# Ledger of designs, part 56: peptides against a protein of PDB entry 5H65

Target 1, 294 residues: chain A of PDB entry 5H65
Amino acid sequence: QYLERTPLCAILKQKAPQQYRIRAKLRSYKPRRLFQSVKLHCPKCHLLQEVPHEGDLDIIFQDGATKTPDVKLQNTSLYDSKIWTTKNQKGRKVAVHFVKNNGILPLSNECLLLIEGGTLSEICKLSNKFNSVIPVRSGHEDLELLDLSAPFLIQGTIHHYGCKQCSSLRSIQNLNSLVDKTSWIPSSVAEALGIVPLQYVFVMTFTLDDGTGVLEAYLMDSDKFFQIPASEVLMDDDLQKSVDMIMDMFCPPGIKIDAYPWLECFIKSYNVTNGTDNQICYQIFDTTVAEDVI

## One batch from the design tools (peptide; aimed at target 1 F35)

Design b2_p19_7_s1 (made by RFdiffusion4, then SolubleMPNN; from b2_p19_7, 14 letters changed)
Fold by OpenDDE base, seed 3:
Structure b2_p19_7_s1 (fold): chain B 294 residues (1-294), chain A 19 residues (1-19)
Amino acid sequence: as target 1 above (294 residues)
Amino acid sequence: VPMHKVAEAFREREEARLA
């Protein structure tokens, strides 16, 4: 529905919840670093989580590598298996399972690999050659997802994460429910394995000023605001540069706010209760900056 | 494990299927 532009001074006087169209300047924003603004959001429990760092993943996979693959779980109707022993002092065992489509091994760019005992580096390399990689471990009766603290699915440079709180993990054989075992759609994989996928989101707080008033607006957006997927930005220098350019455009360093461009966006107000304290907060929604520059 | 070993293992299985 069409909304007329409302000055911030008027908005600040109104009760929540309401929706507004505004025209304001971005006085400031936080966090300033892009990497700090990218989070994982659960659509079910709505918790925000940090995106794991490489160091975090290294630890997880190192721990996983201390476990020996169960030979009884190799070579099923779902996958063909190969195991290697590394030449390092610990003699790390690595098992790779090539998932078949109705008993037929698909093309490499269509093939899902299940990996036991792999390092992050190895997994990442494999994810560039094959369609997808799932880090797994040997369970009691079947392969199982290694750890929801790590990606449940890696496709190229994209790491797909699941919510620990909301997921009820099922064993790998549940991938059999997928009729097409070549496309490996993340949502389908997640559903088969009982995973609630986390969503990459940009999380920022904008301080908006239209000359009549100032308010802080919360931004939680996956791909609309910047027209850049939050899921890809951390792994793409060009995308990072683009986001930085956009932010610099709206909030240029070294100049006064009078010279800032106007930002048109939609915000919604909502009530937040902290004990006896009631607060009205604002969130940006349905806004694309590329279309809202004046 | 070197990626080339995985690739080789993959190819071997492809060949086995076609044999």
Scores: peptide ipSAE 0.336, ipTM 0.879, DockQ to the pose 0.016
OpenDDE base, seeds 1, 2, 4, 5: peptide ipSAE 0.323, 0.317, 0.328, 0.319; ipTM 0.872, 0.874, 0.877, 0.875

Design b2_p19_7_s2 (made by RFdiffusion4, then SolubleMPNN; from b2_p19_7, 13 letters changed)
Fold by OpenDDE base, seed 3:
Structure b2_p19_7_s2 (fold): chain B 294 residues (1-294), chain A 19 residues (1-19)
Amino acid sequence: as target 1 above (294 residues)
Amino acid sequence: VPMHKVAKAAEEREEARLA
């Protein structure tokens, strides 16, 4: 889509909804800290959620570790099970279930583990050795996902989350519906378990200034704007540095805005109504900074 | 939990299947 460039002063006078191409400088942005800008977004109900902190996960897994694995649910056609009792005073029991593919145990890099009673540290260690890890608990008749407040799937350093509101959880045996039990595609796992996967998104508010006017534009983007996936940035120092460099390029500290580079981007206006108050808001869309910086 | 034993447990199960 080609749109002619429109000055901000003209945009500010127009009714919504409309789409615009603009050329402006990034006067400022919020939040300033990268970890604060990464959220989880549901594509279905559109709720935004915070990415759980390690401390949050620790609590969830500690609580899970207080539950004893049901021995009756071990060693099914879907998985082989092994249980350990820790040496600590409480004697924490940990059950690991190795998911099989047509009765065959895959190699570690293709194997999905289901874990009961594991700590975050243990789960993370396992996720680096095996393809994927799902934290589970013993349900009434089958293993079940532990908690949607925690990742439903961990692959390496990537934590996959599901929407509590939109998901209708199914038991772990529904993984049988997956013909390929080696790749463990997150969307496929989610579908099998009745999970609506959340999307990692960058959420920022940009204050844009083109000399004719000032406009606040909302950014919600997964991987297009920075050409960096929001799903990976929190766990990768290099990616974090890259994002920081990009933002510093647009909004360099210690210099005047006159020296800022020009940003070309697309924005769309939309109406927001809160009671009797009507407001026009703006959102950045279809913009990649690597291509749009002049 | 001895993580190295988890890996060994997987290997043992695979070996048992192949035997």
Scores: peptide ipSAE 0.340, ipTM 0.888, DockQ to the pose 0.016
OpenDDE base, seeds 1, 2, 4, 5: peptide ipSAE 0.325, 0.340, 0.332, 0.334; ipTM 0.884, 0.891, 0.887, 0.886

Design b2_p19_7_s3 (made by RFdiffusion4, then SolubleMPNN; from b2_p19_7, 12 letters changed)
Fold by OpenDDE base, seed 3:
Structure b2_p19_7_s3 (fold): chain B 294 residues (1-294), chain A 19 residues (1-19)
Amino acid sequence: as target 1 above (294 residues)
Amino acid sequence: VPMHLVAKKAEEEQLEKLA
């Protein structure tokens, strides 16, 4: 829909809900650090979660590595298994299961690996070579996903997470339901395993000022606003730099707001009720970052 | 989803992490 540009002073006087097109300067934003603005969002229960840090994952995989793979679960119709015993004093056992497509081992770039007992470093190395990796553990009757606190699927540098609250995990043999066992689409994998996938989102609060008024608008966006996927930004230095450059462009440090570029965006107002108090809030939507030259 | 609540929750989580 086409919306005429509305000054903030006029918007601030109107009842919610409404949609607006605005042209304003980004006076400030929070959080200031990119890693703080990237969250995991559940589309079902709408909980926000922090993206696990490398240290968190290290602990999870270290714990997983203390468990011995069940030999009885190796080499099924779904996967071929290989097991290694490390040369360290403890003799850690690592099992890698190569998922087959109709009984045939696919090429490395199409192969899904199930890894049991691997470290984060090992998993990352494998994901680079084979593209798709699922950390697993030996269950009672089948392999199972290791832990939803860790990625259920790692593809290259992308970590796919699931919601602990909304997921009802199923065993790994449910991957048999997938007709195509070469592409390993995250949503398909999630569905097969009973996982509600979490969405990477940028979560920010913008303070917008057009000279007539000031309002705070909230941003929750996955890939539209920056034209950069939130799912990739934390693992890509170039993408991080790009986001930083964009934010610095709109809100440059060390200069006055008069010199800031104009940001054009869409915002919607909505009512928030806390007891007897009514508040109107604003959210940015359907916006790709665009600027006007002063 | 009320973004005001989402934003507040996100901020609270950040504070808890730093504490």
Scores: peptide ipSAE 0.034, ipTM 0.508, DockQ to the pose 0.043
OpenDDE base, seeds 1, 2, 4, 5: peptide ipSAE 0.025, 0.034, 0.028, 0.027; ipTM 0.584, 0.506, 0.642, 0.584

Design b2_p19_7_s4 (made by RFdiffusion4, then SolubleMPNN; from b2_p19_7, 12 letters changed)
Fold by OpenDDE base, seed 3:
Structure b2_p19_7_s4 (fold): chain B 294 residues (1-294), chain A 19 residues (1-19)
Amino acid sequence: as target 1 above (294 residues)
Amino acid sequence: VPQHKVAEAAEEREEKKLA
């Protein structure tokens, strides 16, 4: 619906919840570093989580690499298995399971690999070549997802994560429920494996000033605000530069706020209760900066 | 849990982790 522009001074006097259209300057924002602004959000339980760092993943995959693949779980109707023994003293075993489509091995760009015992480096190399990779481990009766603290699916440079709280993991053979075993849509994979996928989101706090008042507005957005997917930004230097440029445009360093551009956006107010304290908070919604800059 | 509190908690965790 169309909303008339409301000055911040008027908004600050009103009860929540309400929706507003505003025109304000971005006085400041936090966090300042982009990597701190990218989070994982569960659409079910609404928890926000940090995106795991490379070091975290290294530990998980290194631990997984200490486990020996179960030979009894190799070469099923769903996948063909190949085993490699590394040249190191311990002779680490790595299993790669190539998922078949109706008993036929698909093309490399359509093939899902299940990797057991791979390091992060090895997994990344394989994901670049075969596009889709799931890190797995040997379970009691079947292959299982390795760890929800790591990606359940890696596609190129995109890491797909699941919610540990909301997911009820099912074994790898549940991928049989997928009619199309070539596209490997993340949501479909997640559904088959009982995973509630996490959503990458930008999480920021904007301090907005229109000359009549100042308020803080919360931004939680996946891909609309910057027209850049939060899911891709951490792995793409050009996208990072683009976000930085946008933020620098709205909040240029070393320049007075009088010279800042005007930002048009929508905000909604909501009540937050903490014991006896009632606070009105604000959230940005349905806003695209590329279209809303004046 | 209110989104605001969750967001603040998430930010605090990140700051503490990086500190």
Scores: peptide ipSAE 0.024, ipTM 0.572, DockQ to the pose 0.046
OpenDDE base, seeds 1, 2, 4, 5: peptide ipSAE 0.024, 0.023, 0.021, 0.013; ipTM 0.557, 0.556, 0.574, 0.458

Design b2_p19_8 (made by RFdiffusion4)
Pose (drawn by RFdiffusion4):
Structure b2_p19_8 (pose): chain A 289 residues (1-273, 279-294), chain P 19 residues (1-19)
Amino acid sequence: QYLERTPLCAILKQKAPQQYRIRAKLRSYKPRRLFQSVKLHCPKCHLLQEVPHEGDLDIIFQDGATKTPDVKLQNTSLYDSKIWTTKNQKGRKVAVHFVKNNGILPLSNECLLLIEGGTLSEICKLSNKFNSVIPVRSGHEDLELLDLSAPFLIQGTIHHYGCKQCSSLRSIQNLNSLVDKTSWIPSSVAEALGIVPLQYVFVMTFTLDDGTGVLEAYLMDSDKFFQIPASEVLMDDDLQKSVDMIMDMFCPPGIKIDAYPWLECFIKSYNVTQICYQIFDTTVAEDVI
Amino acid sequence: DVVEEILNDSSPAPKPWED
């Protein structure tokens, strides 16, 4: 009834901060390599970070495999422990600690594992069969998180990361403070270990064009715009293909802008200290499937 | 043993979407 759209030339003449409903074509976008759009964002210090690569994680886990699990830290009231020996793997030993709920191991899909000396591949396989996995190492007096450079928790396809600057790391026995040992809420796991969780976000720069003007608008969200979780997309081939198709739909390579579909959205202007713009309260996924 | 079967499985797990 009262749906009206503001031309871009009118927006460029106005001061910030304001909000606009617009319709424009996506002339171009960055990043051209879409996997680079997935960033980690700390809600405490507002710092943006890259997600570690497989090679980065492989280095950490292989380095973890050189250390011997300490027998003194095995079989506590918190967990049962089991050590596996290996052949043709530089004498590697893998320790898996099964976390108990009130002195009893829960069902596998509710059971959290702590693992020393495991590979990324093994941790991912364990994450499918069990509730979740925390990579750990034998500290002086207790098990400790392997490294904040690696995920503090792998749950399903989500690799949860913590902020190195804002976190004050606590040892594993502090998991006793969790209300139960079956739900394993990632924020609750992070609080028990003194970790400030990072948030996954899609970060992209759109160049919008409605024929009256041109404007650069940022995309920064976790799951609203594509209806695809940023937290799952790097570990899910289908979600990656969906992002590829949506961006190919709005801005197909090689063909002209005349043939592109319109992008209906809101944008908010703001002062940085020049005026910048950002998409908000917008989804392309509700009308597109 | 499920854990043991996973640890003895030489097949790769899913990979991240990266360069």

Design b2_p19_8_s1 (made by RFdiffusion4, then SolubleMPNN; from b2_p19_8, 5 letters changed)
Fold by OpenDDE base, seed 4:
Parts: C-alpha cells; sequence; structure tokens
Structure b2_p19_8_s1 (fold): chain B 294 residues (1-294), chain A 19 residues (1-19)
C-alpha cells in the first residue's frame, strides 16, 4: 500500500492508530550499546527478556554438572550414549547422547547431541563440530531439557531460547515425532519438546527529527531493519561492526544534526494506556535501512 | 579435556565425525 510522505508536525496532531511514511533525521537513539538493544521476544505472551549473559549460562551449566547422569536412561532407540569422567573436576560425569536417525547414527554435521553435565565451553565446542546440541538432564523417566534459562538448542554459534511462561516442556523422547532427524529445524525441535521459541529482536528507541517536529519511535525488529539477524549479531564481531557502522552513519558522533543523513521509514501510531493517561506511541515497521544514505 | 576425549573416542560413534 502506497503511503505519501507526511511531515512529523502533521503526524503529531493526528489520532492513533495510523500508518505513515516519513523522512527524518535520527537525532538520537537508545540504548547506545548494541548488546543492550538485543532482546528475546515471545511471540505468544509478548514478554521481552534479556539475552542471558555468558556468566549466567555458566552458572546454569555448572549446576547441571552437579547432577549424575542416570544409567537407566542411556542407550535408547532414539540415541546412543557415552559417559566420560573428568580427571580434574572432582570426577564430573559428562554424558553425551548421539541422536540416531531411524536407528542409524548420522554424520556429525547432521547429528544432534544431547549433553548432560557439560560446561558452556564444552557445549560450544561440540556445537561447532556437530549439527546441534541440546543441554539435558536426567529426569525421572526420560531425559529432559536442562533449563529454559539456557538455550534449548545450540546450532553453531546460534543459541535458541524458549519462553518459560508459555512453554510446557515434554521429555526428550518426543523428538521421536520428528520425521527428519538430520536437519534439526529449531521450530520443529521446539514443537516436539513443547517449547515456545523466543525471537531475537533489536529493541531501540529512535528520536526522529525532520525539522518540523520531533517524535520518538520504537523499533522492534529481528532482521529487516539492519538486514542483520538479531540472532547472530551477538556472536559475530563483523555483524556487530556493521550495525555500529550503520548507527554511526545515521547518528555520527561529534557532528551536528544538520549534517546527519535522512532516514526514510514507516511508522505506525498506536494508543497506550498508562493508568488514566492515554498516550500515542510510534513504532517503526517494514523498514530496511539502505546502505546508500542520502 | 572432555571434548577432546569425545572427539577421540574410538567407539562406533567416532565414525560420525571422522568422515
Amino acid sequence: as target 1 above (294 residues)
Amino acid sequence: DVVEEILNDKSPAKRMWEE
């Protein structure tokens, strides 16, 4: 749908909800640090939460490592199991379960590992060699996901998280329901395990100024705005640099706003009720930042 | 190193990542 460009001064006078096309300068944005702008969003309950820090994950996996793998749960039709005992960590037991495809062990690049007692470092190393890794623990009758505060699935450098509020976890044997046990699509894994997957999103507030008015617009976007996936940016220095470059381009430090480039974007207005006060807020949508900025 | 032990394991599972 075609939208004519509307000046901010006109937008500020209109009732919500409406959609607009605007041309404005990015006067400022928050948060300034990229890692603070990346959040996890639940598509069901719409809760925003922080991406767990490495330190947080370390604690979770350390706690998991205090538990002993249940021998009774090893070597099922779904997976082959191997247990290792560490030499220097008070005899920590690490169990790795190699998920089979129709009773056959797949190649490493197609293999899902279930790991008990692994550290974050170990899990990350394994995720670079195998297709995917799921941190698990021994439940009463089956292996279970370790903790939704940690990734339920790690593929390479991508950590997939689930919503604690919306998920109803099922045991690991439910992976049997997957027809394809080689690609390990995160959404399929999540569905099998009763997990509502969280989405990585960039969450930022832009202060936009077109010379006629100033408004704040909210940005919540996963991969369109920067053309960079929020799910990958935290683990890729080059992607981080790219985002920083984009933001510096639109809002260069030490330069007056008069020299800022113009940003073309779509915004939608919406009503927010805060107690007795009704406010109109704005959100950026369906916008991709072009490399060529005029 | 547990990871090294896993990767160097001579069990049938080792065939998975040596090819």
Scores: peptide ipSAE 0.180, ipTM 0.766, DockQ to the pose 0.062
OpenDDE base, seeds 1, 2, 3, 5: peptide ipSAE 0.045, 0.051, 0.222, 0.032; ipTM 0.705, 0.712, 0.782, 0.701; seed 3 fails the geometry check

Design b2_p19_8_s2 (made by RFdiffusion4, then SolubleMPNN; from b2_p19_8, 5 letters changed)
Fold by OpenDDE base, seed 4:
Structure b2_p19_8_s2 (fold): chain B 294 residues (1-294), chain A 19 residues (1-19)
Amino acid sequence: as target 1 above (294 residues)
Amino acid sequence: DVVEEILNDKSPAKKLAEE
């Protein structure tokens, strides 16, 4: 869709909803710290939630490790199981279930592990050697997902989370419905287990100034704006540096706004009602930031 | 190290559970 550039002063006078193309300077943004800008978003209920911290996950997995794996749930048609008892840590039992593809164990790079009693560190190490890891627990009749407050699927350094509100969890045996048990597509796994997957998003508020006016625009974006996936940024120092460099480029510290580069973007206005108050808000959309600035 | 043990497990069937 073609949109002509509109000055902010004109936009501020117009009713919502409308779409605009703008050219403005990024006067400021919040939050300033990148890790605070990355959130999890539910596509169904639209709730935003924080990405769990390592400390939070440690607690969850520690709690899970207090439960003994149920022997009767081991070695099914879906998976082969093995249990290890740690020599330290009060003899913690760790059960690993290797998911089979058509009755055959796949190669490590194609293999999904179901793990009971594993620590975050152990799970992360395993996720670097196997295709995927799902933290599970022994249910009454089947293995079950451990906790939706933790990742339901870990692939390499990517933690996939599900919405507690929208998900209706199904037992692990529902993975049998997957025809392909080698690629372990997160959406397919989620569907099989009754999980509504959460989406990683950058959430920021930009204060934009084009010299004619100032407005705040909301950014909620997964991978388009920075051309960096929000799902990967927290686990990759280089990606973090890249985002920081981009933000520093548009909003350099210690420099006057007159020297700031121009940012071209699309914004849409929308109405927000809070009680008796009606407010027009703005959101950035369909915008990619390039290194080349005007 | 449990992870090392898992990675070094050469059992093809991995059906034997050890408690």
Scores: peptide ipSAE 0.284, ipTM 0.761, DockQ to the pose 0.054
OpenDDE base, seeds 1, 2, 3, 5: peptide ipSAE 0.256, 0.266, 0.267, 0.274; ipTM 0.776, 0.781, 0.765, 0.776

Design b2_p19_8_s3 (made by RFdiffusion4, then SolubleMPNN; from b2_p19_8, 6 letters changed)
Fold by OpenDDE base, seed 1:
Structure b2_p19_8_s3 (fold): chain B 294 residues (1-294), chain A 19 residues (1-19)
Amino acid sequence: as target 1 above (294 residues)
Amino acid sequence: DVVLEILNDKSPARKMAEE
């Protein structure tokens, strides 16, 4: 439905929940650093969590590399296996399992690798040559996902994460349920393995001012607001620059707010109860700003 | 280099197809 523009002063007096169309200036926003605004969101339990840093992943994979691959789990109908022993790292064992499609090993660009004992660096290098990489470990009877604190699937530079709370992990042989073992759609892989995939989202708080009033509005968006996927921004310098440019345009540093451009957006109000205290909060929705900047 | 070894561990047919 079409919403008429409502001044902030009027909105601030109204009960929630309601939807509004507003025209306001972006006085300020938090967090200021882009990397801090990118979070992982579970669509099921709605928990927000930080995107793991490289250092965090290093630790996880280093720990995984201390485990010896189980020879009994090598070479199944699903995958062909090969094991390497490193020369310079105390004889670390690295097992790679090449997932087959109908018994045939596909080309690298269509092949999924299951890797045991790989470092983050090694995994990243492999992900640039193969379609996908899944870090795994030897379970009791089958290969299993290494750790949901690490990506369950790596495709190029994209790290796919799963929710620890909502996922009920299944063994790697459940990938057999996938008819097409060449495209490796993340959602399909997740479903096969019992993973609830997390979504990359931009999470920001905007302080909006239209001259009649000031309110804070929450932004949680995956790809609509900036027309840039949150899932790609951390690994793409150009995308980062684009987001920074957009934010600088609406909230230019060192300039008075009177000179700021007007931002048109939709906000919804909602109630938050803390004991006996009722607070009205606001969230931005169904808003794209990229077109206004370009 | 384990990665290099993995990348080079291709059947002749696959190598030819990927080149």
Scores: peptide ipSAE 0.328, ipTM 0.836, DockQ to the pose 0.057
OpenDDE base, seeds 2, 3, 4, 5: peptide ipSAE 0.322, 0.325, 0.321, 0.321; ipTM 0.839, 0.853, 0.843, 0.838

Design b2_p19_8_s4 (made by RFdiffusion4, then SolubleMPNN; from b2_p19_8, 5 letters changed)
Fold by OpenDDE base, seed 1:
Structure b2_p19_8_s4 (fold): chain B 294 residues (1-294), chain A 19 residues (1-19)
Amino acid sequence: as target 1 above (294 residues)
Amino acid sequence: DIVEEILNDKSPAPRMWEE
């Protein structure tokens, strides 16, 4: 996998597809705001979509809270159920279903909760005390996932999303297929429920300049480039700070590019054809950057 | 706070709240 370093001027003259090792300065990048660079990517249909904002989720869960839990769906072999009624919110009903493991309720840190009628705030609070939370609704014959526009699984501060296009949802009783009902691996939960899980990714465009030429390179990466998971960065201030520091290091504000550090990375070229228009594009791959003390 | 009520209600399974 060793590649010799190639100057950008030479790369710009070559046909695609090819792989290169380069040494260049990060002249600029977009988007500038970190939250704008974090997207959800479907591994099946390859569509990119925005991570829902808190406001969006509030609306979804508020709507869900207007629905009445079906008493006929309470207390199955899969879960034990209890309903709480709010005292100051017009008697809103919240149904909590505690998923059992082999007929026995596990410890809270191993327990999956199925929630009907909970607000985002309530669900988030519960996710800090239990292993996982799935927002659900009462279907005709079984509990069902509430909405793929919201997380299908919340573990701590991590929100797991599914692809609306590629998923074929199955009812909650399909969780019975899981032998281990204590670890609640997101991929396993997704498979059981017919969900194609989305992947958190950093999406950025880098303008690279090595003094011989300038090219734009696309970055789509989940956890390798920054050595920081895209799935966690939005919920962790320290991780956000780290990413910002890395970007500021390579592209420091207020100074000339001559003083920028060199970035070593791998890029691959590929062809993009739109009708009669043929364009060569570049993507960063297999690259890890570290904070260097400059 | 309904969350507090849920967390303080040990009726489903007291053992669940042990760590």
Scores: peptide ipSAE 0.475, ipTM 0.905, DockQ to the pose 0.060
OpenDDE base, seeds 2, 3, 4, 5: peptide ipSAE 0.422, 0.403, 0.439, 0.412; ipTM 0.857, 0.853, 0.872, 0.861

## One batch from the design tools (peptide; aimed at target 1 L107 K125 K129)

Design b2_p20_3 (made by RFdiffusion4)
Pose (drawn by RFdiffusion4):
Structure b2_p20_3 (pose): chain A 289 residues (1-273, 279-294), chain P 20 residues (1-20)
Amino acid sequence: QYLERTPLCAILKQKAPQQYRIRAKLRSYKPRRLFQSVKLHCPKCHLLQEVPHEGDLDIIFQDGATKTPDVKLQNTSLYDSKIWTTKNQKGRKVAVHFVKNNGILPLSNECLLLIEGGTLSEICKLSNKFNSVIPVRSGHEDLELLDLSAPFLIQGTIHHYGCKQCSSLRSIQNLNSLVDKTSWIPSSVAEALGIVPLQYVFVMTFTLDDGTGVLEAYLMDSDKFFQIPASEVLMDDDLQKSVDMIMDMFCPPGIKIDAYPWLECFIKSYNVTQICYQIFDTTVAEDVI
Amino acid sequence: VSSDELADEALEYHEEKREE
């Protein structure tokens, strides 16, 4: 009834901060390599960080495999422990600690594992069969998180990361403070270990063109715009293909802008200290499947 | 245990503990 759209030439003449409903074509976008759009964002210090690569994580887990699990930290009231020996793996030993709920192991889909000396591949396989996995190492008096460079929790396809700057790391026995040992809410796990969780976000720069003007608008969201979780997309091939197809739909490579579909959206202007623009309250996924 | 067997071995070990 009252759906009207503001041309870009009219927006460029106005001061910030304001909000606009627009319709424009995606003339171009960054990043060209779409995997680089997935960033980690700390809600406490507002820093933006890269997600560690497989090679980075492999280094951490292999380095963890050189250390011997400490027998003194095995079989507590919090967890049962089991050590596996290996062959042709530089004498590696793997410790899996099964976390109990009131002195009883829960069902595998509710059971959290703590693991010393495991590979990324093994941790990912364990994450399918169990509720979740925390990479750990034998500290002086207690089990401790392996490294904040690696995920503090792997749950399903989501690798949860914490902020190195904002976190004050606590040892594993502090998991006793969790209300139960079956739900394993990632924010609750992070609080018990003194970790400030990072948030996954898609970060992209859109160049919008409606024929009256041109404008650069940022995309920064977790799951609203694509209806694809940024927290899951790096570990899910289907979700990656969906992002590829949506961006190929709005901005196909090689063909002209005349043939592109229109992008209906809101944008908000703001002062940085020059005026910048950002997409908000917008999804392409509701009308596109 | 091999790298491909660890997850199955951990699951079996968990089931045995629960039977106890």

Design b2_p20_3_s1 (made by RFdiffusion4, then SolubleMPNN; from b2_p20_3, 8 letters changed)
Fold by OpenDDE base, seed 4:
Structure b2_p20_3_s1 (fold): chain B 294 residues (1-294), chain A 20 residues (1-20)
Amino acid sequence: as target 1 above (294 residues)
Amino acid sequence: VSAEDLADEALKYLEELRKK
């Protein structure tokens, strides 16, 4: 869409909701740390939550590992199963279920693993050799997803999470409904299991200054603003560096704001009601940071 | 079995099963 550029001083005087095109300098932003800006967002209930840390996942999987796999749930039409025993003092049993495609085991790069009793480390190693991994547990009559506090699907380095509030979990056998049991599209897996997938998003607050006024604008974006997926940035040092470089370009440390580059973006205003108080807030939308914007 | 060993064993097992 086309919008004429509007100075911040004019925007600050107007009622919401409206859309604007602006040109301003990024005076500051928060949070400053990238890992703090990456959140999980539910597209249904719109809850924002933190991405679990490794330590959080360790606890979840440790708890899961205390549960013994049910041998009666092994080797169904959907999957072939194998149990390994760890060579530690506890002798932990890990069940790995290899999901079949129409009764045929696929190649490793097409194979989904269901794992019960596995540690985060084990799961991560598996995800590097197989298409996908789902942490599961033995239910009463079927395998079930282990815990929505942990990823429901791990593909390579990507951890896919589901919304606890909006999801109505179904048993693993519902994966049978998937026509394609080779690509394991996260959304399809989620749908089959009754999961509302969460979205990785960058969440930041920008303080924008164009010389006529100062405005705080909210950024919630998955992959458009930086042209970097929020879902991958936490697991890729190079992507992290790229984001940091972008932010440093717009808001260089140790440099006066008068030397900052100009940022062109779209913002929309909206009303927020808190009790009896009504305030106008601003959100960045449909904006991609490009070199020509600097 | 270690974490790495498990992954390797699982891969070998899959390959073995596929040959049957």
Scores: peptide ipSAE 0.662, ipTM 0.958, DockQ to the pose 0.819
OpenDDE base, seeds 1, 2, 3, 5: peptide ipSAE 0.660, 0.660, 0.661, 0.660; ipTM 0.958, 0.958, 0.958, 0.958

